# Peptides against a protein of PDB entry 4U39: the designs that were tried, part 75

Target 1, 302 residues: chain A of PDB entry 4U39
Amino acid sequence: SIKVIGVGGGGNNAVNRMIENEVQGVEYIAVNTDAQALNLSKAEVKMQIGAKLTRGLGAGANPEVGKKAAEESKEQIEEALKGADMVFVTAGMGGGTGTGAAPVIAQIAKDLGALTVGVVTRPFTFEGRKRQLQAAGGISAMKEAVDTLIVIPNDRILEIVDKNTPMLEAFREADNVLRQGVQGISDLIATPGLINLDFADVKTIMSNKGSALMGIGIATGENRAAEAAKKAISSPLLEAAIDGAQGVLMNITGGTNLSLYEVQEAADIVASASDQDVNMIFGSVINENLKDEIVVTVIATG

## One batch from the design tools (peptide; aimed at target 1 S272)

Design b2_p30_7 (made by RFdiffusion4)
Pose (drawn by RFdiffusion4):
Structure b2_p30_7 (pose): chain A 294 residues (1-190, 197-206, 209-302), chain P 30 residues (1-30)
Amino acid sequence: SIKVIGVGGGGNNAVNRMIENEVQGVEYIAVNTDAQALNLSKAEVKMQIGAKLTRGLGAGANPEVGKKAAEESKEQIEEALKGADMVFVTAGMGGGTGTGAAPVIAQIAKDLGALTVGVVTRPFTFEGRKRQLQAAGGISAMKEAVDTLIVIPNDRILEIVDKNTPMLEAFREADNVLRQGVQGISDLIALDFADVKTIMKGSALMGIGIATGENRAAEAAKKAISSPLLEAAIDGAQGVLMNITGGTNLSLYEVQEAADIVASASDQDVNMIFGSVINENLKDEIVVTVIATG
Amino acid sequence: MTVKIFVFAEGRDELREKIEEEAKKLEEEE
């Protein structure tokens, strides 16, 4: 019983993307102060929060509103989250609802005893000072409210995509990366949560590599461990979760080869949750998701 | 989607060993 909660617009898209990618085994909850944007969520459960406060008009990039909105819907949320063994709280930080509400929601989930993993994006630098400041204040709050907070620095999306990809695609990729963050774990729980729990405090950074071809598992792993999303050296990690995903042509040769690359770059005595998952919708593509904690 | 290999390990050598054990379990199941 793992629930992925998209909070605000940032999470709304990630949840959409997850659903679009048919990520299995999770119950999705899209939570928004913005009734209009919420009605775009492909989530079966659409929770409008702060209906009294925001009247479906959203938080206006005011985290305080997203927070008060979440606090107003404190009871509606717990109801939706009760029974969750694990709650992914996915949101965009810098906003109102995502920045405000996610900590309230993730804290509720944490109090509910669920393994609360917040997976959020820090706003692109270009989103400006307000976005940066609010997320920073918000990411700070997400850390206090989750067991593990995987923070995806959107600015690093721009190093990854072609220098000329339009902004719209840059935001889109941030959504995918958020989806890639949650799927990278949720695919490994579809298992004693104390395992993953022991891997889940402090902040977490993740990396992704995608490759195709003859030497792809290594290409993907190398790209994953070196990825711009992954800002710090993995040898600094106390725990590492590795996810290898490929087509039905995923061989153990490829799997271990990528595991060896990720492993050698991690500490020797590191705790590790490793999985490889077959995605029939993949052909020659392989995706390594690496999440380091410490 | 289906999981092919999954392990929890403490340390590199244990990781390699558990991946080999899971590979053998797959071969037995086949």

Design b2_p30_7_s2 (made by RFdiffusion4, then SolubleMPNN; from b2_p30_7, 10 letters changed)
Fold by OpenDDE base, seed 4:
Structure b2_p30_7_s2 (fold): chain B 302 residues (1-302), chain A 30 residues (1-30)
Amino acid sequence: as target 1 above (302 residues)
Amino acid sequence: MKILILVVAKGHDELREKIEEEARKLKEKE
């Protein structure tokens, strides 16, 4: 089974966005130290952590409280993650609960033998230096606790949205990019009755790879596949070029008119931008909601 | 370079079969 665990406010917002977009074949778990915020989760499984420590009042933006809250609730987390083959741990780094609890939860998932993938955001620069420093510590702890860590630099989201995008919409876009990172992988594995990914092939690319980079490209029109692929490999979300990556996961999502030629064209572009010895897994997904759009998601590992 | 083609096509069995065949051909060339 695949489990997606949203940790703290940002992680829970991302999980809500995944549920709203009907990301199928995954179980959703919402984790928070704030009981009121947790009640707003759309996840089937809601877990309040650190109830004794925090009394449901949250972590006070302190990562050490988030960490201790997850440690207090270790047995509950273990039971919720039990039997998962893969666990996505999603969080906004820089806060209390997400920053502190996500590494603990990730380690629990890994210790249970699940392929553990972190999908986390760095805070925007405007959230201040304290959040950036807390996020750096949380990201470091996540790298040790996961098989693969996708880090989304929120400041780079401002390069793919309109310059006049309100702060609230920038946070929603961060939640959407978290969704795309999880969905881009989960759709390859979790869709019932489609080509069973040998979960072993995913494990080969994602196990013990450390940090990963994600690029996203969206396009429409006659050359939409090539344009989306070019946008993905040059995505502002990529902190580096994918040419040095040991592994690449590519998801090509299109409408019902997605052709095999478009899939091949996009895959060839991403492959040409990658190392010759790269292990590449690419998948195509049909999403009827995309109509004429193609979305290319590239995850570079190693 | 191992290229694994995975196809997740809800409701498009024909497209799935074609891509499975191409994925198989790619695996046979390795």
Scores: peptide ipSAE 0.022, ipTM 0.477, DockQ to the pose 0.107
OpenDDE base, seeds 1, 2, 3, 5: peptide ipSAE 0.009, 0.014, 0.014, 0.018; ipTM 0.364, 0.401, 0.411, 0.459; seed 3 fails the geometry check

Design b2_p30_7_s3 (made by RFdiffusion4, then SolubleMPNN; from b2_p30_7, 15 letters changed)
Fold by OpenDDE base, seed 3:
Structure b2_p30_7_s3 (fold): chain B 302 residues (1-302), chain A 30 residues (1-30)
Amino acid sequence: as target 1 above (302 residues)
Amino acid sequence: MKILILVVAQGHEDLREKIEEKARELEKKK
């Protein structure tokens, strides 16, 4: 089974966005120290952590409180994660709960033998130096606790959105990028395909790989597959080129009109931008809600 | 009918061959 755990405010917003976009084949778990915020989650499983420590009043933007809250609730987390083959841990780094609890939850998932993938954001520079420093500590702890850690730099989202984009919309876009990172991988495994990936192949590429980078490209029209692939490999979210990556995961999502030729063309572009000896996992997903759009997600590992 | 094609390839040529093989299998099932 695949489980997606949203940890703290940013993680729970991302999980809500996944549910709203009908991401299938995954179990959703919302985790928070704030009981009022947790009640707003759309997740089927809602877990309040650190009830004794915080009394449901949240972590006060302190990562040490988030950490201790997860440690207090270890048995409850273990029970909720039991029997998962894969666990996604999603959080906004820089806060109290997400930054402190996400590494503890990830370690619990890994200790249970699940393939553990972190999908986290770095805070925007405008959120201030304190959040950036807290995020750096949380990201360091996540790297040790996961098999693969996808880090999304929120400042790079500002290169994709209009400069006049309201701050609330920039946060919604960060939640959407978190969604795309989880969905881009989960759809490869959970969506019954013409060629099912052996979970062993995903495990080989993602196990103990450490940091990963994600690129996203969206296009429409006659050359949409090639354009989406080119946008993905040149995505502002890629802090480095995919050249030198040991592994590449690629998802091509399109409507019912997605052709094998478009799939091949996009795969060829990503392969040509990668090392010759790269281990590439490729998936093609049909989303009936997509009309003329193709979405290419690239995850570079190693 | 959701047509999902997943290909694991160690190289570009292996990807093409697997896509073509699967396309031929799908044509035989029609």
Scores: peptide ipSAE 0.013, ipTM 0.379, DockQ to the pose 0.702
OpenDDE base, seeds 1, 2, 4, 5: peptide ipSAE 0.008, 0.006, 0.010, 0.008; ipTM 0.411, 0.384, 0.408, 0.370

Design b2_p30_7_s4 (made by RFdiffusion4, then SolubleMPNN; from b2_p30_7, 13 letters changed)
Fold by OpenDDE base, seed 4:
Structure b2_p30_7_s4 (fold): chain B 302 residues (1-302), chain A 30 residues (1-30)
Amino acid sequence: as target 1 above (302 residues)
Amino acid sequence: MKILFQVVAKGHEDLRKKLEEEAKKLEEEK
């Protein structure tokens, strides 16, 4: 089974966005120290952590409170994660609960033998230096606790949205990019194909890989596949080029008019931008809502 | 280089099967 755990406010917003976009084949778990915020989750499973420590009043933007809250609730987390083959841990880094609890939850998932993938955001620079420093500590702890960590630099989202995008919409776009990171992987695994990707093949690409890079490209028109692939490998979300990446997951999502030629063209572009000996999993997803759009998601692992 | 291909086409089983059969041929050619 695949479980997606949203941790704290940002993680729970991302989980809500995943549910709203009908991401299939995954179980959603919302985790928070704030009981009121947790009640707003759309997740089927809602877990309040650190009830004794916080009394449901949240972590006060303190990562140590978030950490201790997850440690207090370890047995409940273990029970909720039991039998998962794969666990996505999603959080906004820089806060109290997400920053502190996400590494603890990830470690619990890993200790249970689940393939553990972190999908987290760095705070925007405008959220201030304290959040950036807290996020750096949380990301460091996540790297040790996960098999693969996707870090989304929120400031790079400002390069892919309109310059006049309101701050609230920039946060919504961060939640959407978190969704795309989880969905880009989960769609390839959670839906039975005739060509079942052996979960072992996914494990080969994602197990103990540390930091991963994520790129997204969107395009329309006759060369949409090639354009989307080129945008993905040059995505502002990439902290570095994907050159030298030994593992690549590519998702190409399109409408009912998505052709195998378009999938192959996109895959060849991404493969050519990667290591010569790259281990690449690529998949195509049909989404009727995309009409003429193609979305290419690239996740590159070291 | 290992390339694995999967098609996810929920609600479009005929399209899925076609694309998967074509993809499998491409994997066999590489």
Scores: peptide ipSAE 0.121, ipTM 0.701, DockQ to the pose 0.113
OpenDDE base, seeds 1, 2, 3, 5: peptide ipSAE 0.014, 0.040, 0.010, 0.018; ipTM 0.418, 0.500, 0.460, 0.415

Design b2_p30_8_s4 (made by RFdiffusion4, then SolubleMPNN; its pose is not in this set)
Fold by OpenDDE base, seed 1:
Structure b2_p30_8_s4 (fold): chain B 302 residues (1-302), chain A 30 residues (1-30)
Amino acid sequence: as target 1 above (302 residues)
Amino acid sequence: MLKVYEREDGSFVLTGKKSEILEYLRKKRE
């Protein structure tokens, strides 16, 4: 089984976005210290952590409280994650609960033997230095606790949205990018095929790989596949080129009109961005909700 | 080794080396 656990406000917002986009084949778990915020989650499983510590009032933007809250609720977390083959831990770093609890939860997942993937955001610069510093600490802790960590630099989101995009929409886009990161992987793994994906192959690409880079490209029109692929490999979300990656996961998602030619064209472009004959997971996905759009997601590991 | 995982809707997942995947896609289009 694949479980997605959203931790704190940002993580839970991302989970809500995933549910709204009907990401299939995963179980959603919402974790928060704030009971009121948790109640707004769309996840089937909702877990309040640190009830004794926080009394449901949240972590007060203190990562140490988030950490302690997760530690307090370790047994409950273990029970919720038990039996998972893969666990996605998603959070917005910089806050209290997400920053502090996500690494603890990730470690619990890893200790249970699950392939543990972190998909987290760095705060926007405008959120202040304190959040940036807290996020840095949380990311460092996450790196030690996960098999693969995808860090989304929120400031880079500003490069892919309109300059007039309201702040609220920027946060929404951050949630969407988190969704795309999880979905880009889960759609390849969770969707049953005539032959089911060997999870060992997934582990080869993602197990003990540390930090990963993610690029996303979306395009429409006649050359949509090529454009989407080019956008993905040159995505502002990529903090570095993928040419040195040891493994690559590529997802091309389109509507029912996605052609084999388009799939191949996108694959060629993404493949050209890597200098080595890397281990790769390549998937074409049909999403009927996509009309003329193609989405290419590239995750480079190692 | 290249592994091919086909779905009912015609979509598929490939695992293996980049070169193997590209070769498969080329042949599949022919």
Scores: peptide ipSAE 0.661, ipTM 0.959, DockQ to the pose 0.872
OpenDDE base, seeds 2, 3, 4, 5: peptide ipSAE 0.657, 0.654, 0.644, 0.652; ipTM 0.959, 0.960, 0.958, 0.960

